# Ledger of designs, part 73: peptides against a protein of PDB entry 7MKK

Target 1, 71 residues: chain A of PDB entry 7MKK
Amino acid sequence: SMKEKVKAKLVEIRKFVPFIRRVRIDFQDTLSKVQGHRLDALVNLLDREDVSMSSLNKIEVIIDKLRTRFN

## One batch from the design tools (peptide; made by RFdiffusion4, then SolubleMPNN)

Design b2_p25_4_s4 (from b2_p25_4, 8 letters changed)
Fold by OpenDDE base, seed 3:
Structure b2_p25_4_s4 (fold): chain B 71 residues (1-71), chain A 25 residues (1-25)
Amino acid sequence: as target 1 above (71 residues)
Amino acid sequence: MKEKEKEQDEFLDELLEEIDKVPVL
């Protein structure tokens, strides 16, 4: 079902939460306060279960951009 | 419900734009 696909994608995206937290810490001095807060909010969003497939697809693109620039 | 999803999508769109502007030192 679509609900099962969302849950499966959320599980896969959550594997990158440690990486997002690492970027937030390692680049804290180079990130603006707003950018740092947005990364914190992204981590908090991934702790929720009520995330849409649309949002998860955007988060995947965000993670890919972070990986390209910070790893 | 729909408004919170819109606000979340706007937040994600803004974050996508800001990542490209972060200086890599």
Scores: peptide ipSAE 0.524, ipTM 0.843, DockQ to the pose 0.705
Fold by OpenDDE base, seed 1:
Structure b2_p25_4_s4 (fold): chain B 71 residues (1-71), chain A 25 residues (1-25)
Amino acid sequence: as target 1 above (71 residues)
Amino acid sequence: MKEKEKEQDEFLDELLEEIDKVPVL
């Protein structure tokens, strides 16, 4: 079902939470206050169960961009 | 519910834009 697909994608995206936290810490001096706050908010968003498939697809693109720049 | 979804989408769109502005060190 669509609900099962959303849950499966959320589980896969949550595997990157430690990476997002690491980016936030390691680049704290390079990131603006706004960028740092947005990364914190992204981690908090991923703790939710009510995230749409559209939002999860955007988050996947965000993670791919982060991996490209902060690997 | 729809307003929170919109705010979440706006937040994600802004974050996508901000990542491109981070200096590559």
Scores: peptide ipSAE 0.523, ipTM 0.843, DockQ to the pose 0.727
Fold by OpenDDE base, seed 2:
Structure b2_p25_4_s4 (fold): chain B 71 residues (1-71), chain A 25 residues (1-25)
Amino acid sequence: as target 1 above (71 residues)
Amino acid sequence: MKEKEKEQDEFLDELLEEIDKVPVL
């Protein structure tokens, strides 16, 4: 079902939560206060179960951009 | 539900834009 696909995608995306937290901490002095707050909010969003497939697809693009710039 | 999905999408779109402003390390 669509609900099962969302849950499976959310499990895969959550594997990157430690990476997002690491970017937030390791580059705290490079990031603006707004950017740091948005990364914190992204982590908090991934703790939720009510994330759409559209949002999860955008989060995947965000993670890929973060990996390209910070890894 | 629709308003929250919209708010999430707006937040993610703004975050995508802000990442592009961060210097590449």
Scores: peptide ipSAE 0.529, ipTM 0.848, DockQ to the pose 0.855
Fold by OpenDDE base, seed 4:
Structure b2_p25_4_s4 (fold): chain B 71 residues (1-71), chain A 25 residues (1-25)
Amino acid sequence: as target 1 above (71 residues)
Amino acid sequence: MKEKEKEQDEFLDELLEEIDKVPVL
């Protein structure tokens, strides 16, 4: 079902939560307060079960940008 | 549900824009 596809994608994206937390800490002095707060909010969003497929697709793009810029 | 999804999409779009503003040095 679509619900099962969303849940499977959320499980895969959650594997990058430790990486997002690491970027937030390692670059804390380089990141603006707003950018840091938004990364914290992204981690909190990924703790939820009610994330849409649209949002998950955007989060993949965000993770790819973070990987390209920070490691 | 639709309003919350819209708010999530707006938040994610803003985050994408802010990542592009992070200085390299």
Scores: peptide ipSAE 0.527, ipTM 0.844, DockQ to the pose 0.690

Design b2_p25_5_s1 (from b2_p25_5, 9 letters changed)
Fold by OpenDDE base, seed 3:
Structure b2_p25_5_s1 (fold): chain B 71 residues (1-71), chain A 25 residues (1-25)
Amino acid sequence: as target 1 above (71 residues)
Amino acid sequence: SEEEKKRKEKEQDEFLDELLELLDE
């Protein structure tokens, strides 16, 4: 079901939360203040259970961008 | 409600779209 797919996707995306946190801290001087703030907000969003598949797909793209730039 | 749910999802998407743009800077 779609609901099950969302839950599975959320679990997979959450595996990158430590990475996002590390980027936020390790590259704090490289990131703009607003970028840093939004990354903090992203981590907070991933703590929630009410994230849509649409959002999760976008977060995946964000993670890919972070990996490309910072790892 | 479903309406509130849709609004929340829209706000999430808008937030993420903004972040995507910010990361291109």
Scores: peptide ipSAE 0.642, ipTM 0.891, DockQ to the pose 0.828
Fold by OpenDDE base, seed 2:
Structure b2_p25_5_s1 (fold): chain B 71 residues (1-71), chain A 25 residues (1-25)
Amino acid sequence: as target 1 above (71 residues)
Amino acid sequence: SEEEKKRKEKEQDEFLDELLELLDE
């Protein structure tokens, strides 16, 4: 089911939470305050159970952008 | 409710779209 697919995708995306937290802290001086706040909010979003597949796909793109810029 | 789910999804998408734009700066 779609619900099961979302849960599976969420589990996979959550594996990147430590990476997002590291970017937030390690590059705090190069990030704007608003960028930092939004990254914190992103981590908080991934702690929720009501994230859609559309959102999870966008988060994957965000992670790719973070990897390109910071790793 | 279904309406609440749609609202939350829209809010999430808008948040993520904003973040995508911010990271392109």
Scores: peptide ipSAE 0.640, ipTM 0.891, DockQ to the pose 0.858
Fold by OpenDDE base, seed 5:
Structure b2_p25_5_s1 (fold): chain B 71 residues (1-71), chain A 25 residues (1-25)
Amino acid sequence: as target 1 above (71 residues)
Amino acid sequence: SEEEKKRKEKEQDEFLDELLELLDE
């Protein structure tokens, strides 16, 4: 079901939370103030259970951008 | 409610769209 797919996707995306936190801290001087604040907000968003598949797909793109640029 | 769900999803999408744009700067 779609509900099960969302749950599985959320579990996979949450595996990148430590990476996002590291980027936020390790590259604090490279990131703008607003970028840093938004990354903090992203981590907080991933603590929620009410995240849609649409949102999860966008978060995946964000993580890919971060990995390409900072890893 | 479904309305609350849709509102939250919209807010999440708008936040993420903004972040995507910010990361291109």
Scores: peptide ipSAE 0.642, ipTM 0.892, DockQ to the pose 0.821
Fold by OpenDDE base, seed 1:
Structure b2_p25_5_s1 (fold): chain B 71 residues (1-71), chain A 25 residues (1-25)
Amino acid sequence: as target 1 above (71 residues)
Amino acid sequence: SEEEKKRKEKEQDEFLDELLELLDE
């Protein structure tokens, strides 16, 4: 079901939470204040259970951008 | 409600779109 697909995707995306936190801290001087704040908000979003597949797909793109720039 | 769910999804998408734009700067 779509619900199960979302659940599975969320589990996979959450594996990158430690990476996002590391980028936020290790590159704090490179990131703008607003970028840092939004990354914190992103981590908080991933703690929720009501994240849509659309959102999860966008988060995947964000993670790819972070990986390209920072590691 | 379904309206509440749709509103939350829209807010999430808008937040993520903003973040995507910020990361392109």
Scores: peptide ipSAE 0.642, ipTM 0.891, DockQ to the pose 0.836

Design b2_p25_5_s2 (from b2_p25_5, 9 letters changed)
Fold by OpenDDE base, seed 1:
Structure b2_p25_5_s2 (fold): chain B 71 residues (1-71), chain A 25 residues (1-25)
Amino acid sequence: as target 1 above (71 residues)
Amino acid sequence: EEEEKKRLEKEQDEFLDELLKLLDE
């Protein structure tokens, strides 16, 4: 079901939470203040259960951008 | 409740769209 697909995707995306936290801290001086704050908010968003597939797909793109820039 | 769900999803999408733009700066 779509619900099951969303939950599975959420589980996979949550595996990157430690990475996002690491980028936030290790590159605090490189990131703008607003970028840092939004990354904190992103981590908080991933703690929620009501994230849509559309949102999860955008988060994947964000993670890819972070990986490209910081790893 | 469906409208509330839609509002929440819209807010999430707007937040993520902003973050995508911020990361291109």
Scores: peptide ipSAE 0.694, ipTM 0.909, DockQ to the pose 0.832
Fold by OpenDDE base, seed 2:
Structure b2_p25_5_s2 (fold): chain B 71 residues (1-71), chain A 25 residues (1-25)
Amino acid sequence: as target 1 above (71 residues)
Amino acid sequence: EEEEKKRLEKEQDEFLDELLKLLDE
């Protein structure tokens, strides 16, 4: 089901939470305050159970952007 | 409940769209 697919993708995306946290801390001086705050909010979002598939797909793009710039 | 779910999804999408723009700065 779609619900099962969302939960499976959420589990996979959550594997990147440590990476997002590391970027937030390691590059705190490079990131703007608003960027840092939004990354914190992103981690908080991934802690929720009601994230949509659309959102999860966008988060994958965000992670790719973070990896390109910071790793 | 469906309206709330739809609203939440829109809010999440708007947040993520903003973050995508911020990361391009």
Scores: peptide ipSAE 0.693, ipTM 0.909, DockQ to the pose 0.832
Fold by OpenDDE base, seed 4:
Structure b2_p25_5_s2 (fold): chain B 71 residues (1-71), chain A 25 residues (1-25)
Amino acid sequence: as target 1 above (71 residues)
Amino acid sequence: EEEEKKRLEKEQDEFLDELLKLLDE
């Protein structure tokens, strides 16, 4: 079901939470204040269970951007 | 409620769209 697909994707995306946290800290001087705050908010979002497939797909793109720039 | 879920989804999408733009700056 769609619900099961969302849960499975959420599990996969959550594997990158430690990476996002590391980027936030390791590059704190490079990130703007607003970028840093939004990354914190992103981590908080991933703690939720009510994230849509659309949102998860966007988060995947964000992670790819972070990986390209910071690792 | 379903309407609340839809509002939350919209807010999440808008937040993520903003973050995507911020990372392109």
Scores: peptide ipSAE 0.693, ipTM 0.909, DockQ to the pose 0.835
Fold by OpenDDE base, seed 5:
Structure b2_p25_5_s2 (fold): chain B 71 residues (1-71), chain A 25 residues (1-25)
Amino acid sequence: as target 1 above (71 residues)
Amino acid sequence: EEEEKKRLEKEQDEFLDELLKLLDE
């Protein structure tokens, strides 16, 4: 089911929370204040259980962008 | 409930779209 797929995707995306936190801290001086605040909000979003598949797919793209720019 | 879920999804998507734009700066 779609609900089961969402839960599985959420588990996989949550594996990148430590990476997002590291980018937020290690590049704090490079990031603008708003960028830093939004990355904090992204981590908070991933603590939730009501994240949609659409959102999870976009978060995957964001993680790829972070990897390209900061690692 | 379904309408509330759709509103939440829209808000999440808009937040993430803005973050994608911010990361291009």
Scores: peptide ipSAE 0.695, ipTM 0.910, DockQ to the pose 0.842

Design b2_p25_5_s3 (from b2_p25_5, 11 letters changed)
Fold by OpenDDE base, seed 1:
Structure b2_p25_5_s3 (fold): chain B 71 residues (1-71), chain A 25 residues (1-25)
Amino acid sequence: as target 1 above (71 residues)
Amino acid sequence: SEEEKKKKEEEEEKFLDELLELLDE
């Protein structure tokens, strides 16, 4: 079902929460204040269970951008 | 309500779009 697909995607995306936290802290001086704040908000968003597939797909793109820039 | 759910989803999408733009700077 779509619900199960969303759940599975959320589980996979949550695996990157530690990475996002590392970027937030390790590159705090490189990130703007706004970027840092938004990354914190992103982590908080991933604590929710009602995230749409559309949002999860965008988050995946965000993670890819972070990986490209911050290893 | 369905409208409020859609509104929250739209706000969430806008947040993510903003973050994508910020990371492109």
Scores: peptide ipSAE 0.568, ipTM 0.859, DockQ to the pose 0.763
Fold by OpenDDE base, seed 3:
Structure b2_p25_5_s3 (fold): chain B 71 residues (1-71), chain A 25 residues (1-25)
Amino acid sequence: as target 1 above (71 residues)
Amino acid sequence: SEEEKKKKEEEEEKFLDELLELLDE
């Protein structure tokens, strides 16, 4: 079901939360204040259970960009 | 309500879009 797909996607995306946290900290000096704040907000968003599939898909793109730039 | 839920989702999408733009800076 779609609900199950969302849950599965969320589980997969959450695997990158430690990475996002590391980027936030390790590259704090190279990130702008607003970038840092938004990354914090992103992590907080992923703590929620009611994230839509569309949001999760965009978060996946964000993670890909982070991986490309920061490792 | 479903309307408020939709609005919340839209705001979430806007946040994510903004973050994508910020990461391109």
Scores: peptide ipSAE 0.570, ipTM 0.861, DockQ to the pose 0.810
Fold by OpenDDE base, seed 4:
Parts: sequence; structure tokens; C-alpha cells
Structure b2_p25_5_s3 (fold): chain B 71 residues (1-71), chain A 25 residues (1-25)
Amino acid sequence: as target 1 above (71 residues)
Amino acid sequence: SEEEKKKKEEEEEKFLDELLELLDE
């Protein structure tokens, strides 16, 4: 079902939460205050269970950009 | 409601779009 697909995707995306937190802290002096705040908000969003597949796909793109720039 | 759900999803996607733009700064 779509619900099962969303839950599975959420589990996979959540594996990157530690990475996002690491970027937020380790590069705090490089990131703007707004960027840092938005990354915090992103982590908080991933604590929820009611995230759409559309949003999860977009978050995947964000993570890819973070990986490219900070790895 | 379905409308409330749709609105929340739109706001969520707007947030994510803004974050994408911010990361390009």
C-alpha cells in the first residue's frame, strides 16, 4: 500500500538524521543562521510520521545536496 | 479534513523548497 511505501521511505530517510545533525553543528560557522534553523526544522519534520511521499522525495534531494557539499 | 491535510502538505513542500534555495546561497 501507499502507506507502507511512505513508512518504508521514511525509515530510509531517517537514517540520514545523524548526518544532518552533524552538518548543522560541524559547519555552523559556515552556514547562515537561517540555514541552520531550517536544518533543525528538517530534523524535527523527520520525527513525524505524517510526512507525504512527495515531501520525502524532496528531502532526499536535499540530503543529496548536503552530501555533495559537505562530504 | 482532506483540505487541511492538503494545506499542511503544501506548506511542508514550500518549506522544503525554501530550504533548497537557501542551500544554494
Scores: peptide ipSAE 0.569, ipTM 0.862, DockQ to the pose 0.803; fails the geometry check
Fold by OpenDDE base, seed 5:
Structure b2_p25_5_s3 (fold): chain B 71 residues (1-71), chain A 25 residues (1-25)
Amino acid sequence: as target 1 above (71 residues)
Amino acid sequence: SEEEKKKKEEEEEKFLDELLELLDE
């Protein structure tokens, strides 16, 4: 079901939360204040259970961009 | 409600779109 797919996707995306936190800290001097704040907000968003599939797909794109630049 | 749910999803997507744009700077 779609509900099960969302749950599975959320579990997979949450595996990258430690990476996002590391990017936020390790590249703090490179990131603008706004960028840093938004990354913090992204981590907080992933603590929630009510995230849509559409949002999760966009978060995946964001993570891919972060991995490309800050891996 | 379904309206609240839809509004929340729209706000989340707007936030994520803005973040994508910011990361391109």
Scores: peptide ipSAE 0.572, ipTM 0.865, DockQ to the pose 0.870; fails the geometry check

Design b2_p25_5_s4 (from b2_p25_5, 9 letters changed)
Fold by OpenDDE base, seed 2:
Structure b2_p25_5_s4 (fold): chain B 71 residues (1-71), chain A 25 residues (1-25)
Amino acid sequence: as target 1 above (71 residues)
Amino acid sequence: SEEEKKKLAEEQDKFLDELLELLDE
């Protein structure tokens, strides 16, 4: 089901939470305040169970952008 | 409700779209 697919995707995306946290902290001096705040909010979002597939796909793009810039 | 779920999804998407734009600055 779609619900099961969302949960599976969420599990996979959550594997990158430590990476996002590391970027947020390790590069906080090069990030703008708003960027840092939004990354914190992103981590908080991933703690939720009600994240849509659309959102998870966008988060994957965000992670790719973070990788390109910071790793 | 489905309406609430839709609203939440839209808010999440809006947030993420803004973050994507911020990261492209």
Scores: peptide ipSAE 0.661, ipTM 0.904, DockQ to the pose 0.930
Fold by OpenDDE base, seed 5:
Structure b2_p25_5_s4 (fold): chain B 71 residues (1-71), chain A 25 residues (1-25)
Amino acid sequence: as target 1 above (71 residues)
Amino acid sequence: SEEEKKKLAEEQDKFLDELLELLDE
């Protein structure tokens, strides 16, 4: 079911939370203030259980962008 | 409710779209 797929995807995406936190801290001087604040908000979003598949797919793209620039 | 769920999803998507734009600058 879609619900099961969302839960599975959320588990996989949450594996990148430590990476997002590290980017936020390690590149604090490179990131703009707004970028930093939004990354904090992204981590907070991933603490939620009601994230849609659409959102999870977008978060995956965001993680890829972060990895390209910062890893 | 389903309406609240939809609203939340839309707000989350909007936030993420803005973040995507910020990361492209």
Scores: peptide ipSAE 0.662, ipTM 0.905, DockQ to the pose 0.932
Fold by OpenDDE base, seed 4:
Structure b2_p25_5_s4 (fold): chain B 71 residues (1-71), chain A 25 residues (1-25)
Amino acid sequence: as target 1 above (71 residues)
Amino acid sequence: SEEEKKKLAEEQDKFLDELLELLDE
């Protein structure tokens, strides 16, 4: 079901939470304050269970951007 | 409700779109 697919995707995306946290801290001086705050909010979003597939796909793009710049 | 879920999804998408834009700066 779609619900199961979303849950599976969420599990995969959550594997990147430690990476996002590290970027937030290690590059705090490079990131603007607003960027840092939004990354914190992103981590908080991933703690939720009610994230749509659309949102998860966008989060993948965000992670790719972070990896390109910071890892 | 499904309507509430839809609203939440829209808000989440908006947040993520803004973050994508911010990361381009």
Scores: peptide ipSAE 0.661, ipTM 0.905, DockQ to the pose 0.912
Fold by OpenDDE base, seed 1:
Structure b2_p25_5_s4 (fold): chain B 71 residues (1-71), chain A 25 residues (1-25)
Amino acid sequence: as target 1 above (71 residues)
Amino acid sequence: SEEEKKKLAEEQDKFLDELLELLDE
C-alpha cells in the first residue's frame, strides 16, 4: 500500500538525519543564517510520522543537493 | 480530518520548495 511505501521511504530518508545535522554544524560559517535555520527545521520535520510521499521525494532531492555541495 | 492532512502536506511542500530555492543560492 501507499501507506507502507511512505513508511519505508521515511525510514530510509531518516538515515540521512545525522548527515544533515553534520552539514548544519560543520558548515555553519558557510551557510546563511536562514539556510541553517531551515536545515534545523528539516531535521525536525523528519521526526514526524505525517510526512507525505511528495515531501519525502523533495527531501531526497535536498539531500542530494547537500551531498553535492558538502560531500 | 482529510482536509487538515491535505493542508499539512501543502505546508510541508511549501517549506521544502523554499528550502530547495535557498540551497540554489
Scores: peptide ipSAE 0.662, ipTM 0.905, DockQ to the pose 0.929

Design b2_p25_6_s1 (from b2_p25_6, 11 letters changed)
Fold by OpenDDE base, seed 2:
Structure b2_p25_6_s1 (fold): chain B 71 residues (1-71), chain A 25 residues (1-25)
Amino acid sequence: as target 1 above (71 residues)
Amino acid sequence: SALKELLEENEKEKKKEEEELKKKE
């Protein structure tokens, strides 16, 4: 079902939560307060069970951008 | 940024859900 696909995608995206937290810490001195807050809000969003497939796909793109900056 | 847009969209959805819950109570 579509619900099962969303849950599977959410599980895969949640594997990057430790990475997002690491980016938040390692770049804390270079991030603005607003940018830091946005990363915290992104982690909080991934703790929810009602995240849409559209949001999960956008989050994947964001994670790829973070990986490019972190590496 | 894509992150800003994502968070703004989710805040709008969350507010709509909260308004719908209040109407059902």
Scores: peptide ipSAE 0.235, ipTM 0.680, DockQ to the pose 0.096
Fold by OpenDDE base, seed 4:
Structure b2_p25_6_s1 (fold): chain B 71 residues (1-71), chain A 25 residues (1-25)
Amino acid sequence: as target 1 above (71 residues)
Amino acid sequence: SALKELLEENEKEKKKEEEELKKKE
């Protein structure tokens, strides 16, 4: 079902939560308060159970950009 | 940025959800 696909995608995207947290900490001194807050909010979004497939796909693109920028 | 846009979208959705919850009170 679509619900099962969303849950599977959410599980896959959540594997990057430790990475996002590492970015937030490792670059804390170079990130603006706004950028830091956005990373925190991204983690909080991924803690939700009702994240849409559209949002998950957007988050995947964001994670790819973070990986490129922060290793 | 894509992150900013995503988060703003989700905040709008949360506010809409909160308003729907308030209507049930």
Scores: peptide ipSAE 0.238, ipTM 0.681, DockQ to the pose 0.085
Fold by OpenDDE base, seed 5:
Structure b2_p25_6_s1 (fold): chain B 71 residues (1-71), chain A 25 residues (1-25)
Amino acid sequence: as target 1 above (71 residues)
Amino acid sequence: SALKELLEENEKEKKKEEEELKKKE
C-alpha cells in the first residue's frame, strides 16, 4: 500500500537524522541562525509520523545536498 | 532554498490541520 511505502521511506530517511545533527553541530559557527534553525526543524519534521511521500522525496534531495558539503 | 521551501510548506500544512481540528471541537 501507499501507507506502507511511506512508512518504509520514512524509516530509510530517518537513518540520516544523526548525519543532519552532525552537520548542524560541525557547521554551527558557519551557519546563520536561520540556517541552523532550518536544520533543527528538518530533524523535528522527521520525528513526525505523518510525513508525506512528497516531503520525504524532497528531504532526500536536501540530504544529498548536505552530503556534498559534509566531508 | 529547497530546505526553506520544504519547511514553509510543512508549516502551512500543519497550520491548516490545526485549524481544521479546532473547528471540529
Scores: peptide ipSAE 0.242, ipTM 0.685, DockQ to the pose 0.090
Fold by OpenDDE base, seed 1:
Structure b2_p25_6_s1 (fold): chain B 71 residues (1-71), chain A 25 residues (1-25)
Amino acid sequence: as target 1 above (71 residues)
Amino acid sequence: SALKELLEENEKEKKKEEEELKKKE
């Protein structure tokens, strides 16, 4: 079902929460207050159970962009 | 940015949900 696909995608995306937290810490001095707040809000969004597939796909693209900057 | 847009969408949805809940009380 679509609900099962969303749950599976959410589980996969949540594996990147430690990575997002690491980016937030390692780049804390480089990030603006707004950028730091957005990363915190992204982690908080991933704690929700009602995240749409569209949002999860957008989050995946954001994570890929973060990975490009975080070596 | 994609992150900004995503978070703004989520805040708008939450605000609408909260307003609908308050109207039903």
Scores: peptide ipSAE 0.236, ipTM 0.680, DockQ to the pose 0.081

Design b2_p25_6_s2 (from b2_p25_6, 9 letters changed)
Fold by OpenDDE base, seed 1:
Structure b2_p25_6_s2 (fold): chain B 71 residues (1-71), chain A 25 residues (1-25)
Amino acid sequence: as target 1 above (71 residues)
Amino acid sequence: SALEELLKENEKEREEEEKKLEEEK
């Protein structure tokens, strides 16, 4: 079902929460307050159970962009 | 930015869901 697909995708994307937290810490001095707040909000969004497939796909793209800058 | 757009979209979706829930009461 679509619900099962969303749940599976959410589990997949949540694996990147430690990575997002690491980006937030390692780049804390280079990030603006707004950028830091947005990363915190992204983590908080991933703690929710009602995240849409559209949002999860957008988050995946954002994570890929973060990966290109991290390291 | 893509992150800003995502967060704004998610806030809007939640506000719309809350309004719908209030209208259904």
Scores: peptide ipSAE 0.241, ipTM 0.695, DockQ to the pose 0.112
Fold by OpenDDE base, seed 2:
Structure b2_p25_6_s2 (fold): chain B 71 residues (1-71), chain A 25 residues (1-25)
Amino acid sequence: as target 1 above (71 residues)
Amino acid sequence: SALEELLKENEKEREEEEKKLEEEK
């Protein structure tokens, strides 16, 4: 079902939460307050159970950009 | 940025869903 697909995608994306938290900490002095807040908001978003498939796909792209930017 | 756009879109989506749930009560 679509619900099962969303749950599976959410589980896969949540595997990157520790990475996002590490980016937030390791680059805290380099990140602007706005950038730090956005990363915190991204983690909080992934803690929710009502995240749409559209949002999850966009988050995946953002994580890939973070991986490229922060090595 | 893509992250900023995502967060704004998600906020709007949740507000619309909450409004629908309240109207259905």
Scores: peptide ipSAE 0.236, ipTM 0.690, DockQ to the pose 0.121
Fold by OpenDDE base, seed 3:
Parts: C-alpha cells; sequence; structure tokens
Structure b2_p25_6_s2 (fold): chain B 71 residues (1-71), chain A 25 residues (1-25)
C-alpha cells in the first residue's frame, strides 16, 4: 500500500537524522542562525509520523546536498 | 533554498491537515 511505502521511505530517511544532528553541531559556528534553525526544523520534521511521500523525496535531495557540502 | 521551500510547504500541508481534522470534530 501507499501507507507502507511512506513508512518504509520514512525509516530510510530517518537513518540520516544522526548525520543532520552532527552537521548542526559540528558546523554550529560556521552556519548562520537561519541555517541552524532550518536544520533543527528538518530534524523535527523527520520525528513526525505524518510526513508525505513528496516531502520525503525532497528531504532525500536535501540530505544529498548536505552530504556534498559537509561530508 | 530547497530546504526553506520544503519547510514552508510542509508547514502549509500540516496546517491544512490540522484544519481538516478540526472540521471533522
Amino acid sequence: as target 1 above (71 residues)
Amino acid sequence: SALEELLKENEKEREEEEKKLEEEK
């Protein structure tokens, strides 16, 4: 079902939460306040159970950009 | 930025869902 696909995608994307948290902390002095806040909001978004497939696909692209820039 | 756009879109989506759930009560 679509619900099962969303749950599976959310589990895969959540594997990157520790990475996002590390970026937020390790680059805290380099990131602007706005960038730091956006990373915190991204983590908070991934803690939710009602994240859409569209959002999860966009988050995946953002994580790839973070990996390119910070690791 | 893509992150900013995502967060704005997601906030709007949540507000719409919350409004729908409140209207169903």
Scores: peptide ipSAE 0.245, ipTM 0.699, DockQ to the pose 0.114
Fold by OpenDDE base, seed 4:
Structure b2_p25_6_s2 (fold): chain B 71 residues (1-71), chain A 25 residues (1-25)
Amino acid sequence: as target 1 above (71 residues)
Amino acid sequence: SALEELLKENEKEREEEEKKLEEEK
């Protein structure tokens, strides 16, 4: 079902939560307060069970950008 | 930024879902 596909995608995207947390810590001195808050909000969003497939696809793109910028 | 836009959009989606649930009561 579509619901099962969303849950599967959420599980895959959640694999990057440790990476996002690590970026938040390792670059905290170079991140603006706003940038730090956005990363925290991204982690909090991924803790939810009601994230849409559209949002999950956008999050994937954001994670790819973070990987490129923060190594 | 893309992250800012995502967070704003996601908040809007949740608010719209909450309104629909309230209207169905």
Scores: peptide ipSAE 0.243, ipTM 0.698, DockQ to the pose 0.129

